Peptides against a protein of PDB entry 6FRK. Designs and how they scored, part 12

Target 1, 411 residues: chain A of PDB entry 6FRK
Amino acid sequence: NEEVLNAMLKEVCTALLEADVNIKLVKQLRENVKSAIDLEEMASGLNKRKMIQHAVFKELVKLVDPGVKAWTPTKGKQNVIMFVGLQGSGKTTTCSKLAYYYQRKGWKTCLICADTFRAGAFDQLKQNATKARIPFYGSYTEMDPVIIASEGVEKFKNENFEIIIVDTSGRHKQEDSLFEEMLQVANAIQPDNIVYVMDASIGQACEAQAKAFKDKVDVASVIVTKLDGHAKGGGALSAVAATKSPIIFIGTGEHIDDFEPFKTQPFISKLLGMGDIEGLIDKVNELKLDDNEALIEKLKHGQFTLRDMYEQFQNIMKMGPFSQILGMIPGFGTDFMSKGNEQESMARLKKLMTIMDSMNDQELDSTDGAKVFSKQPGRIQRVARGSGVSTRDVQELLTQYTKFAQMVKKM

## One batch from the design tools (peptide; aimed at target 1 M407)

Design b1_p10_7 (made by RFdiffusion4)
Pose (drawn by RFdiffusion4):
Structure b1_p10_7 (pose): chain A 374 residues (1-38, 47-273, 303-411), chain P 10 residues (1-10)
Amino acid sequence: NEEVLNAMLKEVCTALLEADVNIKLVKQLRENVKSAIDNKRKMIQHAVFKELVKLVDPGVKAWTPTKGKQNVIMFVGLQGSGKTTTCSKLAYYYQRKGWKTCLICADTFRAGAFDQLKQNATKARIPFYGSYTEMDPVIIASEGVEKFKNENFEIIIVDTSGRHKQEDSLFEEMLQVANAIQPDNIVYVMDASIGQACEAQAKAFKDKVDVASVIVTKLDGHAKGGGALSAVAATKSPIIFIGTGEHIDDFEPFKTQPFISKLLGQFTLRDMYEQFQNIMKMGPFSQILGMIPGFGTDFMSKGNEQESMARLKKLMTIMDSMNDQELDSTDGAKVFSKQPGRIQRVARGSGVSTRDVQELLTQYTKFAQMVKKM
Amino acid sequence: VSELVQFLRE
């Protein structure tokens, strides 16, 4: 049985290593689902599913904008990850939700960058800012957020150039662009086909600049996006959106369950009964209930007080014979009144007859009356 | 509780 756990566990470790999941997290997840584990494919895959939900959970809720206030969003990520494409996908998302959204092109390096964001904004009917001539992104971002602030826009999305960590020049310039415009949220956009080099870059981005949200693009293809587990652990940020194509409307919020599945592949007879059950539990205590001075009108009249401390186990074989629908029903007496066929099965395996209930049903009706009167 | 006990006596 120890060999059936390991053959089926190394087959999921290969399923995650092929899904570009970091080898550090696969080896760690393997011995987490091995230590926490101490119709067969369900008792195993359910334990694997709960262990994955433990990893995709960063514990941090997403940053959401406030209507009637200026929200500045700054995009960061590697070269070619889809920042300019996801800039228009997000401005189009909120603009359709009713936000005064606008775009700013703070890329002063990449050829045809302002022309790219201009044509994406021209098409989606979204205001845009940038420059062919201005070579300083700190100037383009500052003079753009200033313009769209004096025009009272609620979603101001600043696009930046692609950068990698070994370029300290572009990492300083990213920190200065973030210090000039002071963004309310910084989004780390990552390609879904990224391999093992993802945790190092995503960590260096978190160190130089405060990353609070992660977007995974190019998920409409064969890439399952396992590199996102390493960006969530590095940036400490949840995934808010995913990209699912080249167009502007190929964009939707991140849901954890479908991504993990792809990455993996009035008084009733019942109340009359419980009140009785507690009066029998407090039944050997009936002599305490006759104590009160001047209240002892009677005690155990006609000896029938002894069988009121004997009927509740026989009535329990009825509850023992009941399932969770009759037991958890608001009116435990209405489930059997409509279907007196349930009065025969309760009588079979519990040894009580269907006759005994008629005297009980009268005793029930009288008890149900004096509680609605209570 | 007193009224329930009285009812059980009856």

Design b1_p10_7_s1 (made by RFdiffusion4, then SolubleMPNN; from b1_p10_7, 6 letters changed)
Fold by OpenDDE base, seed 1:
Structure b1_p10_7_s1 (fold): chain B 411 residues (1-411), chain A 10 residues (1-10)
Amino acid sequence: as target 1 above (411 residues)
Amino acid sequence: LLELLKFLSS
C-alpha cells in the first residue's frame, strides 16, 4: 500500500512539475499529502486514486490561499491601483482589462500611463483605452514617471473617478533602477493597492521574480497572465508563496474580455486536468440561457430551429476563447486546441452564421428547416448567393442542423 | 451547447 501510494504520488509530483509548480512546493505538497492520507482508508477498497486526488486538491487549495483577504475597491471612493511587473508580463494589457472589467460593472474608471521607458507605451495604452472607451492620461514629453503619475492621479481624483489605474514601466530584468522608480511612484501617489502582474509562461522563474518584487515593493495583489497558452498555471502557486498576496484576477487570452476574477477551486481543478465543470456551469449561467424559457420549453418538446442554433452560436462566441471552454470540459486537455485551431473554429463559426444571416424568417423559424430547403431547392441557391458561399456549404450546414435537431428530439 | 462545442472542435 505504501509503495502504491509512493508511485501515485510520484506521478502526481511529475505532473505538477510539468505544470510549472515550484519544486520546493511540490516536495512540501508530497509530504503534506502523505501525512493527510490514512493508509487504513486506502486499504478499505476506496478508490485510492480519488483519495490521493482529493488530498492533493486540498493541499493545492491551501497553497493558493495566502491567508490574507484580497483588497477590494470601495464604491463611491477614489481607489488608486498601481501596477508593477516586468516588460512582457502583460501588465499594460492587464491594466486595460481591469479597467474594462470595472467599467462594465458601472465603476467610473480611468487609466494612467506612467511608462516613460518603453517607446510607444502611451500610444499602446491610448489605443486600448480608446477602443474600450476608457478615459486615459499620459504624456509624450514628460519623462519623469512620478510627475505623470502624480498629475494623472490628481486630475482623475478631481474628476471623481472611482478606479484610477496606474501602469508603470517594466524592464526585461530585475534592475535596481526599476525598483527605485516604482518606489518613487508609489510614494508620490500613495496607492490603495499595488498589483504585481506575472506571466505564467515563465515557469520555474515565477518564484524568484515574485520574491524580487515583494522584497522591494509592498505588493498586495497578484494577477496571473497568459493562462490560455502552454502555461498550466503552476507558477501562480509560486507567486502566492513568495508575495504572500492573493491572486485577484487571471488573464486568459489576448482579448479585453479574456479576464476573470480568480476562483481557487476551478483553478486547481484545471491545474490537475480535472476540468472545470463548475466554471463551465457558471459561464453557461452567465449567458442567462435559463432566461430563455421559450428555448427551454422548445427543447423539452424536441423542437430546434435554425434560429435556435444561431442563438447558441452567439452564446458560444460570448463565452470567450474556445480553447478555454474546451479546457473546462473533463477529458479535453488544454492541448486539444492549439491557437491555430481556435482561429479556424471561430472562422468556421462565423462562416456558418453568415450563411444563416442570408436565410429568411420562415427558414430560420421552421421546426424542420432542412425540410423547408429540401422541398424548395431554389432556397439553397438563394442563400448560397446571398452569403457568398457554395451550395455545398449551405447543404453541409443543413446536414449539421439536422443532426442537432435529431439529438434534441431524443432528449 | 456542449455538442455544438464538440462539433466546432472536430
Scores: peptide ipSAE 0.032, ipTM 0.739, DockQ to the pose 0.073
OpenDDE base, seeds 2, 3, 4, 5: peptide ipSAE 0.027, 0.026, 0.029, 0.028; ipTM 0.715, 0.704, 0.729, 0.722; seed 3 fails the geometry check

Design b1_p10_7_s2 (made by RFdiffusion4, then SolubleMPNN; from b1_p10_7, 5 letters changed)
Fold by OpenDDE base, seed 1:
Structure b1_p10_7_s2 (fold): chain B 411 residues (1-411), chain A 10 residues (1-10)
Amino acid sequence: as target 1 above (411 residues)
Amino acid sequence: LLEILQFLSE
């Protein structure tokens, strides 16, 4: 039994190391799991794999919990959020994502570019902010980040902004001049929260980087970026351990919507390759599919229309990147959709929707849409001409619709 | 929804 336990723990430790979990944390986890597992319960014929998995899960949850409550902005107050991190960490992109997140929640949000070191930093922030319709401040002429940050914070405080995000300079490496600049900015603007942005793809370097920032700056929150496909997120554990600060958000891709509040349970489940059924359910629930009582009632009666299919396609597009959604399903590896396949899948979905945009209400709302088209083949030709596709493409769509409608009838 | 996602992944 101990040999079996040691073998299984070795496999788990290897998988955690391959997930960029720090070697010290993996060793500590192994010891904690060994102490938490009752070998007698393992002998009683219980699923040894499930017990070890549960013990590992429980100890990983503890490693992600710093024991400190995350800072949250106060509604109706002016909340100054300062971002710190290395160049290439995704800091500037993350500032825009966080601003957009709060704006979508009804907060009066703005962005300040206090990065005077990187050429084009202000243009990049301005481009992102303009696309998201977020107010921004910066200078093309002022070279002191303290002056820019102070003036920007004062301006947006006077305009009664609730969320004031300050993007600071990064460097390629830890430099004393960077830390001095960050301290001067922090002292001038007196931020309510300092957010450290970490790139998950740097693997084992996460601990040393996170520690260096925490030793110099009062980091209170962590955001982990580049948790798309290849980064298994083990570096997040190192960031929490080094900063003793909670992860508040994760960046899951390049789009402005590829940003979500950090949830411990889903994150650890995904890290272990268990999928994230709970997060999938949450994402489905966030679509307010349940608010469509009419759709649920139709599905209960085995009714499914082309309009219902179109609405599901819209919902899928709202869920964000397909790679993330599939990566939440148990048994679909993160590698199942390359970035190329995601664009192709989105293009395919848009093509199907464009075909459906050329359908009329009678065709869309029929409980037997395929039969409507089969009875009057002239409808297929009309839709094909209207959408600029072949009659074959319309027939393929109707074939897929029929497959889905038959599945709903069996539910 | 899952079946649509599966179809789009093929």
Scores: peptide ipSAE 0.029, ipTM 0.713, DockQ to the pose 0.122
OpenDDE base, seeds 2, 3, 4, 5: peptide ipSAE 0.028, 0.026, 0.029, 0.028; ipTM 0.687, 0.676, 0.664, 0.668

Design b1_p10_7_s3 (made by RFdiffusion4, then SolubleMPNN; from b1_p10_7, 6 letters changed)
Fold by OpenDDE base, seed 5:
Structure b1_p10_7_s3 (fold): chain B 411 residues (1-411), chain A 10 residues (1-10)
Amino acid sequence: as target 1 above (411 residues)
Amino acid sequence: ILELLKFLSS
């Protein structure tokens, strides 16, 4: 029994190391899991694998929980949020994502660029802010980030902004001068929250980096970026351990919408390769798909139309980035769709919908849409011309529809 | 929906 436990723990530890979990945390987790597992319960023929998996899951949940409640902005107050992090961490992009998140929630949000070190930092922030219609402040001439941050914060306080986000300089090397500058900015603007932005792809360097920031500035929140890439997010555990601060959001791509509130359970489930079935169910429920009694009734009768498929494609588009949705399915890692494949999949989906937009109600509402087209091939040519696609593209759609309709009939 | 997603990913 102990040999089996040790073998299974070795596999889990290997998987956690491959997920960029810090070696020290993996060792600690292994010890904690060993102490939490009742060997007597393992002897009783209980599913040893499930028990170990549950114990590992529980210990990972504890590692992500710093035991400190995340800071939240107060409605009707002026909340100053300072961002800190290395250059290339996605800090500037994350400032825009957070600003956009709060703006969509009905907060009066603004951005300040206090990055004077990087040439074009202000132009990048201005471009992102303008695209999102977020008010911004910065300077092309002022080189002191303390002056820019102070003036920007004062301006937006006087204009009764509720969320004031300050982006700071990032450097490639942890230079003492950068940390002193961050401290001077923090002292001048007195932020209500300091957010450390960490790139998940830096792996084992996450701990040392996060610690260096926490030792210099009072980091109170963490945002983890680049979880759309090969990074399984194990570095996030290192950031929480080093900063003793909660992860508040995650960045899951380059788009301004590729940003979500951190959820512990889904994150750990994904880290273990279990997927996020709960988050997928939640996203499906948010679409009120269950309120489509008509669809459920059709599915129960094994009926599936081209219109039903179109509605499901609309629902998929509403669920957000395809990579995020696929990463919720067990066995579809976050890596399953390269960034190129997501855009291609969305383009493919839009193309299919455009083909269906050229169909008539008789074609869309037929319980055997493929047969309607097969009986009258002129319909394929009409739809192809109407949608600007080949007759082959329409036939491929109908072939796909037929596969889905057959699957629904087997449900 | 899951099967549609799997299909779109293939």
Scores: peptide ipSAE 0.026, ipTM 0.682, DockQ to the pose 0.123
OpenDDE base, seeds 1, 2, 3, 4: peptide ipSAE 0.026, 0.026, 0.026, 0.025; ipTM 0.682, 0.677, 0.669, 0.667

Design b1_p10_7_s4 (made by RFdiffusion4, then SolubleMPNN; from b1_p10_7, 7 letters changed)
Fold by OpenDDE base, seed 1:
Structure b1_p10_7_s4 (fold): chain B 411 residues (1-411), chain A 10 residues (1-10)
Amino acid sequence: as target 1 above (411 residues)
Amino acid sequence: ILDFLKFLSE
């Protein structure tokens, strides 16, 4: 039993290291899991794998919990949120995402660009803010970030803004001059929250970076970015451990909507490759697919047409990067998250839609579309010619449709 | 949609 436990823990530890979890945290987790597992319960014939998985899950949840309540803005107050982080961390993009998130919730939100170090920082912020219809402040002439931040905060306070986000300068590395500038800005504007933005793609460097910021600046919140890439999010654990501050949001892509409140359970589930069904449901619901009720009603009656399938493909294409969607489904390993597989999957969906674009209404709206084609094989040839595909491609589509329609009938 | 995504994944 102990050998089996040690073998399974070794596999879990390897997977966590491959997920960019810090080696010290993995060691600590291994010890904590060993201490939490009752060997007597394992002897009782309980599924040892499930027990270990549950113990690992619980210990990972504890590692993401700093034991500190996340700061939240107060409605009807002026909340100043200062962003800090290295250049390339996604800080500026994340400022816009956070501003847009609060704006969509009916907060009076604005952006301040206090990055005087990076050429074009203000233009980038202005572009993002304008696209999202978010008020912004900055200067092309003022070089002191303290002056810009102070003037911008004062302006937006006087205009009764509720959420005032200040983007600061980054550097490529930790520099004393950066931290001095950050402290001067923080002292001048007296932020209600300091948000550290961390790039998850830096892997094992997350701990050292997060620690360096925490040692110099009173970081109260963390945002983790680039969780759509090759980063499995293990760096988030390092950020929490080093900053002792909660993760409040995660960036999950390049779009302004690729930003969500941090949820511990879904995040750990995804980190362990268990998927995020809840996040998938939430994302599907956020799409406000008007016809979703009508489709759900048809599905409840065991009715599913080729048109219904076409509409679902359109909906999937609207959900954004297919890799992110697949990464939310249990059993879809990280290998489906390769950029190549996403484009191929989208191309496959587009191909299937192109085949269906060559179908007639009788074929699309039939409750047994496959039977319509089986009764008149000449339809397959017509559709194949119309869509520029093989008769085999049409048959494969009909086979997929039939499998799905059978699944719907069993629901 | 969830069931559909699961189906596409199989």
Scores: peptide ipSAE 0.023, ipTM 0.551, DockQ to the pose 0.108
OpenDDE base, seeds 2, 3, 4, 5: peptide ipSAE 0.023, 0.020, 0.015, 0.017; ipTM 0.538, 0.538, 0.453, 0.492; seed 5 fails the geometry check

Design b1_p10_8 (made by RFdiffusion4)
Pose (drawn by RFdiffusion4):
Structure b1_p10_8 (pose): chain A 374 residues (1-38, 47-273, 303-411), chain P 10 residues (1-10)
Amino acid sequence: NEEVLNAMLKEVCTALLEADVNIKLVKQLRENVKSAIDNKRKMIQHAVFKELVKLVDPGVKAWTPTKGKQNVIMFVGLQGSGKTTTCSKLAYYYQRKGWKTCLICADTFRAGAFDQLKQNATKARIPFYGSYTEMDPVIIASEGVEKFKNENFEIIIVDTSGRHKQEDSLFEEMLQVANAIQPDNIVYVMDASIGQACEAQAKAFKDKVDVASVIVTKLDGHAKGGGALSAVAATKSPIIFIGTGEHIDDFEPFKTQPFISKLLGQFTLRDMYEQFQNIMKMGPFSQILGMIPGFGTDFMSKGNEQESMARLKKLMTIMDSMNDQELDSTDGAKVFSKQPGRIQRVARGSGVSTRDVQELLTQYTKFAQMVKKM
Amino acid sequence: AVIELLKRME
């Protein structure tokens, strides 16, 4: 049985290693689902599913904008990850939700960058800012957020150039652009086909600049996006959106369960009964209930107080014979009144008859009356 | 008898 756990466990470790999941997290997840584990494919895959939900959970809720206030969003990520494409996908998303959204092109390096964001904004009917001539992104971002602030826009999305960590020049310039405009949220956009080099770059981005949200693009293809587990652990940020195509409407919020599945592949007879059950539990205590001075009108009249401390076990074979629908019903007496066929099965395996209940049903009706009167 | 018990508890 120890060999059936390991053959089926190394087959999921290969399923995650093929899904570009970091080898550090596969080796760690393997011995986490092995230590926490101490119709067969369900008792195994349910334990694997709960261990994955433990990893995709960063514990941090997403940053959401406030209507009636200026929200500046700054996009960061590697070269070619889809920042300019996801910039228009997000401005179009909120503009359709009713936000005064605008775009700013703070890329002064990549050829045809302002022309790219201009044509994406021209198409989606979204205001845009940038420059062909201005070579300083700190100047384009500052003079754009200033312009759209004096025009009272609520979503101001600043697009930046692609950068990698080994370029300290572009990482300083990213930190200065973030210090000039002071963004309310910084989004780390990552390609879904990224391999093992993802945790190092995503970590260096978190160190130089404060990354609070992660977007995974190019998920409409074969890439399952296992590199996102390494960006969530590195940036400490949840995934808020995913990209699912080249168009502006190929964009939707991140849901954890479909991504992990793809990455993996009045008083009633019942109340009359419980009040009785507690009066029998407090039943050997009936002599304490006759203690009160001047209250002892009677005690154990006609000896029938002894069987009121004996009827509740026989009535319990009826509840033992009951399932969770009858037991958890608001009116435990209405489930059997409509279907007196349930009065025969309760009588079979519990040894009580269907006759005994008629005297109980009268005793029930009287008890149900004096509680609605209570 | 059960009703007398309930009245006593009250």

Design b1_p10_8_s1 (made by RFdiffusion4, then SolubleMPNN; from b1_p10_8, 7 letters changed)
Fold by OpenDDE base, seed 1:
Structure b1_p10_8_s1 (fold): chain B 411 residues (1-411), chain A 10 residues (1-10)
Amino acid sequence: as target 1 above (411 residues)
Amino acid sequence: SFLELLEKLM
């Protein structure tokens, strides 16, 4: 039993290291998991794998919890949020994502570019802000970030903005001059929150970078970026451990909507390859598809039509890169995140939609669409001819729909 | 959810 436990823990430790979890944290987790597993309960014929997975999950949840409550903005107040982090961390993009997130929630949001070091920083921020219809401030002539930040904060305070985001210079490396500049900006604007933006793709370097920022600047929140594709996000654990600050949001892609509030359990589930069902549900709900409430209400009543399935396929296609969606689905491993499988999966959905485009309203709106086709087999042949597919392809679609409708009836 | 359903069918 102990040998089997040690073997399984070795596999888990390897997977966590491959997920960019810091080696010190992996060692500590291994010891904590060993101490938390009752070997007597494992002897009673309980699924050893499930017990180990639960123990690992519980210890990872503790590693993401800094024991500090996340700062939250206060409605009707002026909340100054200063962003810090290295150049290329996604800081400027994340400022725009955060501003857009609050704007969509009805907050009066604005952006300040206090990055005087990077050529085109203000143009990039202005471009992002303009696309999102977010008010912005910056200078093409002022070179002192303290002056720009102070003037911008004062301006937007006077205009009664609720969320005032200040983007700072990141530099390429940890430099004393960068930290001095950050401290001068922070002292001038007196931010309510300092957000450290970390790139998850830097892997094992996350600890050293997060520590260097925390040792110099009063980081109170962390945002982790580039949690799309290859980065499994294990560096996030290192950031929390080093900063002792909560992760408040994650960036899950390049689009302005590829930004979500950090949820501990979904994140750890995804890190372990269990999928992120909750984050996928949240992302579908955030699409504010006008018919989504009507669909949820139909689903609660155990009603599901071929039209409802068609609308959901349209919604999935609107959610952005299918690889991100698949990476949230349990059992869609890294193999489905290959760029080739995304196009094939979208082509498959588009094929299914093309079959449904050849259906009539009676077929689409039936609460038992499969039974409509089974009672009149000539409908399958009509739809197959109309969509240029085989009768088998239509039968496969109806079989999928039937499985869907049966599960909705059990929900 | 519809997503939990997609997860079981894909």
Scores: peptide ipSAE 0.011, ipTM 0.496, DockQ to the pose 0.082
OpenDDE base, seeds 2, 3, 4, 5: peptide ipSAE 0.008, 0.006, 0.009, 0.012; ipTM 0.494, 0.484, 0.410, 0.496; seed 5 fails the geometry check

Design b1_p10_8_s2 (made by RFdiffusion4, then SolubleMPNN; from b1_p10_8, 6 letters changed)
Fold by OpenDDE base, seed 5:
Structure b1_p10_8_s2 (fold): chain B 411 residues (1-411), chain A 10 residues (1-10)
Amino acid sequence: as target 1 above (411 residues)
Amino acid sequence: SLLELLKKLM
C-alpha cells in the first residue's frame, strides 16, 4: 500500500515538474499530499486513487491561493494600475488587454506608455490602444519614465478616468537600474495596484524572476501570459508563492480578447489536464444560447451524451476565438492546439462532427455512448464507413467523449 | 504528461 502510494506520488511529482512547477513547491506539495492522504486513509476505506487526486487538487488550489483578496478597482474613483515585468513577458499587450476588458465593462480606461528604454514601445502601445479605441499617453522625446508616468497620470486624473494603466520598461536582464527606475515610477505615481506580468513559458525561472520584482516593488497582483502555448502554467504557482499575490487574469493568445479573469478551479483542472469545464460552462452561459440551460442541467446531473458533445461543438464553432474554447475541453488541451492554427482546430472539430453525423440516435443519446460502441464493435466500423474516416478516428472520438463524460460525472 | 498521469490516476 505505501509503495503504491509512493509510486503514484512520484508520478504526480514528475508530472508537476513537467508542468514547470518549481521543485521546492513540488516537494512541499508531495509532503502535504502524503500527510493529507495518511489522515484521510485512516478515516475512510475510500478509493486511494480518488483520495490522491482530491488531495493533489486541494493542495494545488492552496498553492494558487495566496490567502490575500485580490485588489479590485473602485467605481467612480481614479484607480492607477502600474504594470511591471520582463521584456517579452507580454506586459505591453497585457496592458491593452486589461484596459479593453475594463472598457467593455463600462469603465473609463486609459493607457500610459512609460517605457522609454525600448525603441518603438510607444508606437506599439499607440497602435494597440488606437485599434481598441482606448485613450493613451506617452512621449517620443521625454526619456524619463517618471516624468511621463506622472504627467500621464495627472492628465487622466484631471479627465476623470477610472482605470489608469501605466506600462513600464522591461529588460532582458534584471539590472539594478531597471528596478530603481520602477521604484521611482511607483513612488511618483503612487499606484493603487502593481501588477507583475509573467510569461508562463519561462518554466523554472518563474520563482526567481517573480521574487526579484517583489523584493523591489510592492507587487499586489499577478497576470500570467502565454497560456495558449506549450506552457502548462506551473510557473504561475511559483509566481504566487514568490509574490504572495493573487493571479487576477490570464492571457490565452495574441488577440485583445484573449484575456480572462483568473479562476482557481478551472486553472488547476487545466494544469492537471482535466480541462476547464467550469470555464467552458461560464463561456457557454455568457453566450446566452437558449440550449445552454438544458446542457447545464444535464451536466449538473452528471449526464453527458455524444449528442450533448455534438451540440457543444456546434456552440464552440459559434463562439469565435476557437483556440481558447478548445483549450477548455478535456482532451483538446495544449496538445490539440500546439499542432495547428485555429483553422486546423476548426477542421478537426468539423471532422469529429462529421463522425457524429454518421451515428444513430441510440448512439448519440446514450449516457454511456462509449459502452454502446464497445459492446458492438460493428458500430465503429459502420460509423467509420459512413463518415469516410478510419476506425481509429472513431475510437479517438469515443476516447475523448469518455474522458469528458467521466469528468461531467465527477462534477 | 500531467494529463497522462491524471488519466492514470482517473
Scores: peptide ipSAE 0.011, ipTM 0.563, DockQ to the pose 0.022
OpenDDE base, seeds 1, 2, 3, 4: peptide ipSAE 0.006, 0.000, 0.007, 0.005; ipTM 0.488, 0.412, 0.498, 0.392

